# Peptides against a protein of PDB entry 4KTY, part 176

Target 1, 266 residues: chain A of PDB entry 4KTY
Amino acid sequence: YVLNDIGVIFYGEVNDIKTRSWSYGQFEDGILDTCLYVMDRAQMDLSGRGNPIKVSRVGSAMVNAKDDEGVLVGSWDNIYAYGVPPSAWTGSVDILLEYRSSENPVRYGQCWVFAGVFNTFLRCLGIPARIVTNYFSAHDNDANLQMDIFLEEDGNVNSKLTKDSVWNYHCWNEAWMTRPDLPVGFGGWQAVDSTPQENSDGMYRCGPASVQAIKHGHVCFQFDAPFVFAEVNSDLIYITAKKDGTHVVENVDATHIGKLIVTKQI

## One batch from the design tools (peptide; made by RFdiffusion4, then SolubleMPNN)

Design b2_p25_1_s1 (from b2_p25_1, 15 letters changed)
Fold by OpenDDE base, seed 2:
Structure b2_p25_1_s1 (fold): chain B 266 residues (1-266), chain A 25 residues (1-25)
Amino acid sequence: as target 1 above (266 residues)
Amino acid sequence: DLPDEHFLSDKYFEDLLKELKKKKA
């Protein structure tokens, strides 16, 4: 989880799982220096740089360009005229070196690119890390731990009212660390995510959230446990908004979200 | 082959909605 410089990222669909190679390149010239530079840009104090909790949280913020001119600009509009299409990247090295050289955010990334670069960042700094792919990954934007899908009276989705969404797949990272800030037993793998999805206490960042806490429904534990829990275990609630202002639940699907979570174990 | 882009599962919602409409009809 630290020594492997080439990895595999899972993507595609739950019924058609695909894999791609990703070169992390954590031992390549200039990569460690770039990771240190990222922490410098974050104005992270020296004392915090030895704390994997702080480092992973800062990394989750800084690997995306939002808020702080971090490493990667996300784009999902299929128009990549001012940079490199997300699918064209094969590893972290070119991205990180470009960021270090230009001192400007690199265009463009999507979830696996964010996860790939973040994995390099974590591994460079001695934090065991892996990429996790969640198929049918929920994006809860109101922190109610469910996906609210609003329907018109004709049964079509009301796009104005529906704010929550589900990705076909989403990639994030798990980082291994002790959690002295949590009760005993909630150390180990921590979910961290650098793909800009939701604001967490003023910045687009996510985690570290204890995987053990999430598995046992302890969403009260810092950081961002409700959001991560929702990504893997939200119910889909289909709601018809009637003209009289009443809401009628048409369907509840408790099986759709988080159908498969895949990671490389070796 | 280039990896598939990260996209919303709109197709699933559409399929489910079609099934719900059939049950109401």
Scores: peptide ipSAE 0.125, ipTM 0.752, DockQ to the pose 0.523
Fold by OpenDDE base, seed 5:
Structure b2_p25_1_s1 (fold): chain B 266 residues (1-266), chain A 25 residues (1-25)
Amino acid sequence: as target 1 above (266 residues)
Amino acid sequence: DLPDEHFLSDKYFEDLLKELKKKKA
């Protein structure tokens, strides 16, 4: 999880799983220097740099450009003017070296690009890390641990009322560490995500959230456990918005979110 | 070898709902 410099990222759909190679390049010239530079830009003190909890949390914030002029600018508009389309990237090295040389955020990334760069960052700093793909990944934006899908009377989604969203797939990272800040048994793999989705205590970041805690429904454990839990275990609530302004729950589906979570074993 | 962009699954869930309604009729 630290030594492999080439990986595989899963994407596509649950019924049509696809794979893409990704070059992490954590041993390439200038990459370690760039990772240290990222922590310098985050104004991370030297004492914190030895703590994987702090490092992974800072990394989740700094790999995205929001808030702090971090590494990657996200874009989902299919235009990608003034940069590189997310699909054109094949590895982390060019992105990180461009960031170090320009000292400006690199355009553009989506979830697998964020996950690829973040994986390099973690591995470069000696933190075992892997990329995880979640199919039918929920994005809960109101912290109610459910996906409220509002429907028109004709059965189509009302996009104006529906704030929550579900991605066909989403990629994030798991980092291996002890969690002395949590009860015994909740160390090991921790979910961390650098794709900017929600604000966490003032910055677009996510994790580390204990994978074991999430599996056992312990959403009270820091950091961002409710959000990660919702990504993999939200119920879909179908609500019909009637013409008279009333809302009626038509269906509840507890089986589709987090239908498949895939990671490559190293 | 380019990865497909991720997208909102709205259409999928719309279709699922339509199927569920048919089963209840």
Scores: peptide ipSAE 0.123, ipTM 0.719, DockQ to the pose 0.675
Fold by OpenDDE base, seed 3:
Structure b2_p25_1_s1 (fold): chain B 266 residues (1-266), chain A 25 residues (1-25)
Amino acid sequence: as target 1 above (266 residues)
Amino acid sequence: DLPDEHFLSDKYFEDLLKELKKKKA
């Protein structure tokens, strides 16, 4: 994983899986220096830089620009006039080098861009990492482990009441490490996500969350296991908000979220 | 190939909503 500088990112729909090449470039000139610079900007102490738990958590925060002037500014409004459209990026190198030279967040990224840059960061620092794509990925906004979709009486989505969302696909990373802070058996692959989705203990970051813990329904382990669990296993709850203020559950779909999770073994 | 944008899975919801509307009609 660490030695491969070109990868494939899965995207699209569950019924129409697509692939995109991504150049990680972890061995390119200036990239290691930039990764060290990212940790410097995070004010990460030297003692923590040898700990993959701390490094991956800091990386998940710093690859996005929120909170800490990190690497990438996310944009999903289809307005990219002040930077590069997310779809125009082909690899991590240009993004990281621009960040290093400008010392300002780079515009713009979406999930696969965040995942690509974060994968470079992890691999550059010797942490085995891969990109994971989840089709029908849930975004739990209120940490209740379900997707509450509010409907008007006419059956249309009430966007004002609906805080949770479901993405056609979402990309994040898995990083390989031991977890001495967790019970035995919960080391190995850890989910980490640099796409700014939810605040985690004061910052937009996610993970490391034990993949083994999540697979076995253990959401009590640090970090952000409930959020990652919800991304792959939330029930969709369709709720009609009546004019009288009452809520009626119209439908429950327990099979839609996390329909397919794909990663390339490289 | 340009990746599809990160967006809500509207297609599935639209189909379900259509079915729900039919049941209410």
Scores: peptide ipSAE 0.097, ipTM 0.706, DockQ to the pose 0.488
Fold by OpenDDE base, seed 1:
Structure b2_p25_1_s1 (fold): chain B 266 residues (1-266), chain A 25 residues (1-25)
Amino acid sequence: as target 1 above (266 residues)
Amino acid sequence: DLPDEHFLSDKYFEDLLKELKKKKA
């Protein structure tokens, strides 16, 4: 999880799982220098740079360009005229070296690009890391641990009222570390995510969230455990908004979110 | 070789809900 410089990322649909290779290149020339530069741009104190909790949290913020002129600009509008389409990237090295040379955010990324670059960052700094793909991945916008899907009377989604969303798939990272700040047993794999989704204490970042804590239903532990829990375990609540302003719960589905979670076995 | 788009599954769940309603009727 540290020495492997070529990986596999899962994507596609739950009934049509696909894989792509990704070159992490954590040992290539200039990559370590770039990772140090990223931490310098984050104004990270030297005392924190040896702490994987702080490093992974800073990395989750800095791999995206939001807030801090970090590495990657996200785009999902299929208009990539001022950069490289997310699908054209094959690895982390070109992205990181461009960021280091230009000192400006690189365009463009989506979840697997963010996860790929973040994986390089973590591994380069000696943190064991892997990419995780979640099919039917929830994005809880209001932190209520459920997906509130508002429907028109004809059964179509009311996108104006519906703020929560579900991705066909989403990629994030797991980083291996001890968690002395958490109860015993909640070390090991920690979920971290650099795709800009929600604000966490003033910045677009996510984690580290204890995978073990989440598996046991503990969402009260730092960082961002409720959000990560919702990504994999939210109930779908279908609500019909009537023309008279009343809301009626049409259906509750506890089975679709997080239907399949996959990662490369090594 | 190109990955599928990262997109919202709204249409999928709309269709699922419609099918569930048909089964209940």
Scores: peptide ipSAE 0.144, ipTM 0.750, DockQ to the pose 0.615

Design b2_p25_1_s2 (from b2_p25_1, 15 letters changed)
Fold by OpenDDE base, seed 4:
Structure b2_p25_1_s2 (fold): chain B 266 residues (1-266), chain A 25 residues (1-25)
Amino acid sequence: as target 1 above (266 residues)
Amino acid sequence: DLVNQYALSDKYFEELLKKLKEEKA
């Protein structure tokens, strides 16, 4: 999980799973320097750099450009005129080296690019890490642990009543670490996500969230457990928004979100 | 496709919406 330079990223759809090769690192020395530079840009103190909890959280924030002029600018509008289309990247090295050289955010990334670069960052710093792909990944915007889908009285979707959304797939990372800040048993794999989705205590970052905690429904533990839980286990709530302003739950689907979570096991 | 996108328009959703519309009719 640390020394593998090439990985596989799962994408596509649950019924049509696809794989893509991703090169995490080719020039180790330059990559390490870049990772240190990233932490320098984050103004991370030296004492924190030895703590995988802090490092992964900082990395989560810094791999995306939001808030802190981090590594990657996300774009999902299919207009990539001012940079490289996300699909054109084949690995982390070029991205990280460009960031180090230009000292400006690199354009552009989507979830697998963020996950790829973040995976390199983690591994480079000695943190075991892997990429996780979640098909039908929920994006809970209002932190209610459910995916609200509003319908008009005629049955058509009203996308204006919520910012909740579902990705066809989403990639994030799991990092292996102890969690002395959590109760015993919640160490191990921690979900971390550098794709800018939601603000977490003032910054676009996510995690580390204990995978074990999430599996047991413990969303009260830091960091961002509710969000990660929602990504993989949100119920789809179909709500009819009536003209009088009342809401009626029409259907609840507890099986759609997180229908398949894939990661390479070594 | 490698492009990451929202999936609220998938077949399952469409079928469910159809069903819901029929039930309301």
Scores: peptide ipSAE 0.185, ipTM 0.771, DockQ to the pose 0.423
Fold by OpenDDE base, seed 3:
Structure b2_p25_1_s2 (fold): chain B 266 residues (1-266), chain A 25 residues (1-25)
Amino acid sequence: as target 1 above (266 residues)
Amino acid sequence: DLVNQYALSDKYFEELLKKLKEEKA
């Protein structure tokens, strides 16, 4: 989880699982320096750099460009005219070195690119880390732990009212650390996500969220446990928006989100 | 590229709901 510089990322569909090789390159020249530079750009105090909780949280913010001119700019509209298409990247090294050289965000990334770069960042700093792929990954925008799908009376989705979304797949990271800030038993793997999805206390970041806590339905612990929980366990709530303005729950599907969560064991 | 992630379409959920209704019927 620290020594391997090449990994495999799972992607695609739940019925057609695919793998992609990714070079983390945490030992390549300039990469550690770049990771330190990232923390410098975040204005992270030296005293906090030895704390994996703080480091992983800062990393989740800084690997994306939002808020703080971090490493990667995300794009999901299939228009990549001002940079490199996400699919063209094969590893973290070129991205990190470009960021270090240009001192500007690198274009473009999607979840596996963010996760790949973030994995390099964590491993460079001695934090055991792995990439996790969640198929049918929910994006809860209103923190209600549900995927609300609003329907017209004719059964068509009301896109205007439907704010939540579901990724066909989504990748994030798990980092291994103790959590002295949490009750006993909630250390170990912590979910952290650098893909810019939701604002967390002022910045686009996510985690560390205790995997054990989430697994047992405890969403009250820092950081961003409700969001991560929703990604893997949201119920699909089909709500019919009536012409009179009333909302009626038509169907609930508790089995669709997070059908498969995959990580490579190393 | 097939590696790109995407948000599931409105049509996906419409069809999914249709299937659910058929299964319940």
Scores: peptide ipSAE 0.595, ipTM 0.920, DockQ to the pose 0.763
Fold by OpenDDE base, seed 2:
Order: sequence, then structure tokens, then C-alpha cells
Structure b2_p25_1_s2 (fold): chain B 266 residues (1-266), chain A 25 residues (1-25)
Amino acid sequence: as target 1 above (266 residues)
Amino acid sequence: DLVNQYALSDKYFEELLKKLKEEKA
């Protein structure tokens, strides 16, 4: 998980799973230096750079450009006039070297690009890491662990009221570390995500969230366990907004979100 | 591009709900 410099990222749809090669290039010239530079830009104290909990959390913030002029600018509007389309990237090296050279955020990325660059960052710093793909990945916007879909009385979705969303697929990372800050048994793989989705204590970052904790429903464990839990376990709640202002739960679907989670085991 | 991720549309959920209701009927 540290030595492999070429990987495979799963994407597409659950009924049409596709793979994309990604060159992590953690051993290429200038890449480690760039990773150190990223931590410098984050003003990370030297004493914390040996702590994978702190490093992975800082990395999740800095791989995206939000808040701190980090590495990558995300774009999902299919307009990439001021940079490189996300699909044009084939690996982390060009992105990281451009960031180091220009000292400005690189345009543009989507989830697999963020995950690819973040994977390089983690591996460069000696943290075992892998990319995970979740199909039908929920984005819980109000932290209630549900995917709330508000409907008009005619059955159409009320886009104004519906703040939550679902990705066809989403990629994030899992980093291997001990978690002395958590109860025994919740070390190991930790979910971390550099794709800017939600604000976590003042910054667009996510994790590390214990995979074991999430699997067992322990969403109270730091960091961002509720959000990660919701990505894979949210129920779809169909709520009819009545004209009188009342809300009625019309249907619940507990089987749609997180139908398939895929990661390379070797 | 085929690799790009996207948010599922309103129509997707409307159709999904329709199927769900049909299954319950």
C-alpha cells in the first residue's frame, strides 16, 4: 500500500463498473518535496508531522484548494476553460509538480483526481493508503444521517428544499493508522476525503474516520464519522412538503445508498 | 466524459419513488 506507484480506480455505475489507471508516482523526483511543501503551506508544526492522524487530516484539507489555497480546484459543471479537464489527468505527478512550481491551486479535479493526489500524499509520507469507490454515495448536507428528498404534492422533487444529494459514485481514501484517541479496536483503516464536500470544524476536510467504527455504527467517534456514515448508509427519505407547510414522510428506502463499496485489496 | 462523477437528477429519484410505490401496491 506504500510501495505501489501505479493504481486502479473504480468508477462509473454499479451496473457498469469501470476502472481507470492512475500513476501515484510517490517516488518521482520532487514529489516528496512537494508533499512536505504542502504541509508547510498548511503551517503544520513539525512535531505533528509524525502523527498520521494529524497528517491525514491536514492532507484532506490541503489537497483541495478551498480555505487554504491547497492543491486542487474541483469542478463539476463541465466547464474547464481555465485549466485541465479532470479526465485529462493520468496521475498525481504533474499536478503536484505544477502546484509546487506555481504555488497556486491546480485546475481541475473531481473525486478520483482528489483521491489520486491524496493517495500519493499519504504514501509519500509513509502512510499506507488506498482509494475506495462508493457507488450511490450520499452527501448529507444537514448532518442528520439521512438523504432527505423533498417532494411537491404532485410527486416531483422540490429542488429548493432538497439540499442533500447523491453521487453516482464517489472516491475517497482509506489510510492505515493506530487511533490512540479512540477506544481499542478502532484503529486500522481510516476514511479520509480531500474532495471538498462539507465543512468540518471550519475547513473543507474529512477524516480520519474509523472504518470499524462506521461499520459498527459508532458515529460519535472523531473525525467526521457521521458524514462518512451517511455517505454509505443513509436512508432515502421521501418527504412531501404540503401546501400548509407540514412535512409528511411518504417513503423510506434503506437499500439504495452505498450499494457497492470497492477497493483494491492488493 | 464517461469518467466524470455527477449528482443523480431529480428525475432519477422521482422514477425511483414511482417504482417503490409500485412495489408496495
Scores: peptide ipSAE 0.598, ipTM 0.920, DockQ to the pose 0.774
Fold by OpenDDE base, seed 5:
Structure b2_p25_1_s2 (fold): chain B 266 residues (1-266), chain A 25 residues (1-25)
Amino acid sequence: as target 1 above (266 residues)
Amino acid sequence: DLVNQYALSDKYFEELLKKLKEEKA
């Protein structure tokens, strides 16, 4: 989980799983220096740089450009005129070296690009890490642990009222570490995510969230466990918003979100 | 296609929405 410099990322649809290679390049010239530079830009204390909890949380913030002029600018509008299309990247090296050279955020990334770069960052700093792909990944915007899909009276989705969303697939990372800040048994794999999705205590970051805690429904454990839990275990609630202002629950689906989670063991 | 997107318009959602419409009709 640290030594392999080439990986596989899963994407596509749950019924049509696809893979692509990704070069992490954690041993390439200038990459470790760039990772240290990232922590410098984050103004991270030297004493904290040996703590994987702090490092992974800072990394989740700094791999995205939001808030802190971090590494990657995300774009999902299919307009990439001022940079490189997300699909054109084949690895982390060019992205990280461009960031180090230009000292400006690199354009553009989507979830697998964020996950790829973040994986390099973690491995460079000696943190075992892997990429995880979740098919039908929920994006809970109101922290209620469910996906509220509002419908018009004619049955069509009301996009204005529906704030929650479901990705066809989403990639994030799991990092291996002890969690002395949590009860015994909740160390090991921790979910961390650098794709800018939600604000977490003042900036776009996510994790580390104990995978074991999430599996057992312990969403009260830091960090961002409710959000990660919702990504993999939200119920879909279909609600008809009537013209009179009343809401009627039409259907509940507890099986669709997080239908398949895939990771490659390295 | 590598581009990830919101899935509210996938076949699963479309079929379910169709079912819900039929039940309301």
Scores: peptide ipSAE 0.134, ipTM 0.781, DockQ to the pose 0.423; fails the geometry check

Design b2_p25_1_s3 (from b2_p25_1, 15 letters changed)
Fold by OpenDDE base, seed 1:
Structure b2_p25_1_s3 (fold): chain B 266 residues (1-266), chain A 25 residues (1-25)
Amino acid sequence: as target 1 above (266 residues)
Amino acid sequence: SLPDQHALSDKFFEDLLKELKKKLA
């Protein structure tokens, strides 16, 4: 079982799929040391460092800078004045080595940068991992498993009321592990996400969520299965906010969220 | 110019809804 140190990440649009090369560099000098340093900064107990469930969950928290001064600061404002634009990164090595040297979060990342660095972290620690790209990726922020789109009576979107959003694409990771904490059959690939999107029990982290459980509609299992399910399976709910304050469901579209999910074979 | 990863616009959903209504008619 050989882990590649160079990969391909899918991005762009569903009708214009693009790829970018990413150097993971999990075998480069200083990278393993940096991964251990990340776990040290997380104050992770030594007894848990051999457990891929705990390691992947800690990694999902620590690859982003929120809460704990983790590795990467996210930015989507298209300015990036105090760091490196996300598109300028070509791999994980420079990011991780800068973090280790400066002991401060590195600026800046977007989903594929988070996923790239997280992939390096997982692979470096012996956890099989791959990057997944989801086109039309929903961000459900009220935990109702729906993408609620509020409309004015004229049919225009009410941006003030609409709190949920949809990414043109989003990248996260799948990590291979057994899940003795779940029923039989829900091991294997686990969704984990280091892009800071939602708070999970006090920290911006996500997963591990059983891919098999989600595919079978089981969202009650730890961790963050409802959120991951919503990313790939939310219905678009078009709700008209009437002048009298009532809300009426006008249309439901179950065909667009998660329209295409792409991953490269390991 | 938009970032590579970005939230879909209001117009996108407005147009999508229009197309959906046509299909359901």
Scores: peptide ipSAE 0.604, ipTM 0.924, DockQ to the pose 0.596
Fold by OpenDDE base, seed 3:
Structure b2_p25_1_s3 (fold): chain B 266 residues (1-266), chain A 25 residues (1-25)
Amino acid sequence: as target 1 above (266 residues)
Amino acid sequence: SLPDQHALSDKFFEDLLKELKKKLA
């Protein structure tokens, strides 16, 4: 909700659900100005700034530092030597103000940090937004709507062949908007994600993807619906890579990806 | 230790597969 400046973000594991508070601070001094600055850095035309579709898509690109020197640098190496560990952040304000002041990407973020900052960005610009946590969130790297797990003949995972991955949990955003570019009924909540995961038409961005469309299996609509669908619905495909170079599907598990999706009700 | 958000390990899937095989047996 636009008026809520403090939120709760779910994380952890399916069997050990945890919550963390996050201060969005969309009304604090300098934050709106910083959000406008972000759009300026994106070289977004003024005419597009009133369109939540364009704004949310630009935001998904600019909240991460990739491609465009956006707000946050992601890191998952558990070292974080040249910045702030992701777990040390408690809200969006310090991150956004640092970005505005330094004009350089801020280190470091993981999914909930990206989602928190992106939530602030959206709310500042009058777009209703919330954070969604998906446990067992698939990262489909080859856009085949599957989580392909390649196995050696002995049953061990072949890490070299296995390009897809699954997050223990992943956070992204849902933004409320009309979608005149889509068929009737696919407005409302749109999935948008600023965590840099995959390139979308040349930039690390994701969405807006119609939640209603995805929920009903419609992945043909812009933007990035197949990727978002795979995050929450892909099957685990266990593929044995034979020594002769052939691949055999040994098992399929349709029960784990997207096992639990949690969001705060607005 | 692992970061807060992390990719599930190879062992996780290996164990999961073992359980799946038991279920299907």
Scores: peptide ipSAE 0.593, ipTM 0.921, DockQ to the pose 0.597
Fold by OpenDDE base, seed 2:
Structure b2_p25_1_s3 (fold): chain B 266 residues (1-266), chain A 25 residues (1-25)
Amino acid sequence: as target 1 above (266 residues)
Amino acid sequence: SLPDQHALSDKFFEDLLKELKKKLA
């Protein structure tokens, strides 16, 4: 979890699972210094740098460029003219070193790039971490723990009304730590996510959210448990928007979101 | 072409709904 400098990241489709290698390079020259620099850029107090809860939360914010000129700029439009295509990256080292030297966000990343860099960050700082891939990963953007799919009366999706989305797959991280701020039993693996998806109390960050809490439906536990829960367990709610302005729930599907969650125990 | 990570299309859900309706019928 800490010592492995090369990993495997799952991606693709649920019926066509693929793997890619990723070099974390947490022991490479300049990488630890860069991780410290990241925390410096975050203006993180020295006293908090020994707290994995604070560190992982700061990391989730700083690995993405939003809000704070963090490490990576995300792009999902298949146009990467001003940087490196996400698929061209093979590890964290080049990204982190570029960030350190340029002091500007690096372009571009998608979920596995964010997760890869974040994994390096966590491991560099002695936090056991792994990457998790969730197939059919929901993005609930109105915090109702549902994937609301609005339909026209003809059955077609109303894209204007439908704000939630589902990734074919999404990668985030799990970090191992105690959670003295939570009830007993909710330490251990904590979901943290540096891919900029939702604003969490003023910043694009996510976690740490107790995996155990999420598994048991305790979405009230900090941090961002509702969002993470929704990623893995949202129901698909098909809502027909009638011409008269009424909305009717026509169908509910509880079987697709989070259909497969894969992580390698190393 | 679609990026590696991408949002599922409207058509995906439309088709999924059709299948769901078949199951419920």
Scores: peptide ipSAE 0.602, ipTM 0.924, DockQ to the pose 0.598
Fold by OpenDDE base, seed 5:
Parts: structure tokens; C-alpha cells; sequence
Structure b2_p25_1_s3 (fold): chain B 266 residues (1-266), chain A 25 residues (1-25)
């Protein structure tokens, strides 16, 4: 099998789709060693390193710096002092080698940087992986599978009450594996995400969540299926917070979240 | 200037709601 070490990542807006190249470099010198080092830093047992379920879950935690001094520090404030702007990265190799040499988290990343590095990690360890871009990607903050938008009576958004958010786009990974821990038919592509968004059982990590399960609404399947489902299928719920303290659902929009999901073949 | 990946603004949803109301009217 021939695996591509250069890929294309989609970003931008649904009406202005953009692409950027990304060099994964999974075969470059020192990269496999760095991936092993990442698992060492995670204190992952040797017996678990052959299990793609455990490896991908650990990877989703370790590619971000939160909790465990992992690979990348995220930044979304357009101020990137003390590091490299996310847009300046062109591949995974420099990031991973810097992490290995410095033994400190690398600054800075956004979703496609996390996804790019995570893709390299997975591929290095023999797990087929690809990057997925979701436009209008919801971030459900209260785990109700909705994007709740609270409004003042005048129709303006109440930012104080509105805790959920929507990314213009978000990138994560899909990893190919069997899922003996799930019912038959829910192996194959599994969503995994290393961008630190929500805490999952004590750590900022996400997945593996069966893509087939998500497509069929099986949000009870491990891991983090409700969160992934919400990213691609949340309804926009416009809720008016009335002066009397009541909340009234004013409108529902089921057409925007996850409007476009794009991925390339391996 | 906004970062490449960013959260959609309050105004975006306000405008979207206005359009939705027009559609439903």
C-alpha cells in the first residue's frame, strides 16, 4: 500500500470553500520515534499500544497540550506571541520534532493543525486516517444535542446566556478500525478529535465515535458520540428569554449545522 | 481581524433569524 504523505485540508466558508496543503511526513526521520514518545508521555501501557481504540483515544488527548503537556497549544485570539501563528505551519514534521526536542508543548494550533498532527500520529502507528472538515460545526456546551441561542425580547442575541457556539468550520479526524466493543456494523471509520473542545471523562479528548453509529443516531455508543453528533446535526434553537423569567422557543432551524462535510480519500 | 477558525458572531445568528422569520411568514 502507498500512503500519501501530503494532503489537502478544506477550510473557509460553505460559500467560499478553500484548501490548504499539509505535509504529514509520517515516514520522515524521527517522526515514528516522536509518536512513541507521545505515548510514553501519556504513560500508556505497552499492551494497549496495539489497540487502535486505545491509541486513538490517547492520541486525541495527547495531541493537545491540555491536561498532560501534550503536543500543541491552541490559540484563537489572533495574538500569537511566544510561538508560531497557526497559519504558518505547513505540515506535522516541524511540530512533532520540536515537541520531541523541547519536551514542551508547541505553540500554536487551530483545528486543522491539530488534525494534521493527529493524522500523522495515527498513520505512523499503522492506523488509516483522514481529515474531515465540517462547516457550521456546532459546539454543544451543555450536552443537550442542541445549539441554544438565547435572545433578548428585541431579537438580539443574549451573549451572557448563550453558552453554545458554532465554528465557521472545524476539522477533525476519522480513523479506520474494528470496534469489537460495539455491535456488529459499527466498525470502520471512527471520529476522533484532538482539538481541545470538551472534557471527556476527565480529559480534553474526543472519540473514537463510530461514524456509522452517528449517522444512524446511536449516540449511546462510546466514545463521545453525543458531542460528535451535535457537531454535525444540532438544531439551532432560538430561545427568547422573557422579562418574566420564562424561556420560550421562538424558532428552530435544522438546516445549517453540518451543512457541508468534506473529506478526501486516503 | 478574525482568526482562520472562529466562532460565528451574534450578528450572524441575528441576521439568520431575521431571514428565517421572513421565510416562515
Amino acid sequence: as target 1 above (266 residues)
Amino acid sequence: SLPDQHALSDKFFEDLLKELKKKLA
Scores: peptide ipSAE 0.601, ipTM 0.923, DockQ to the pose 0.594

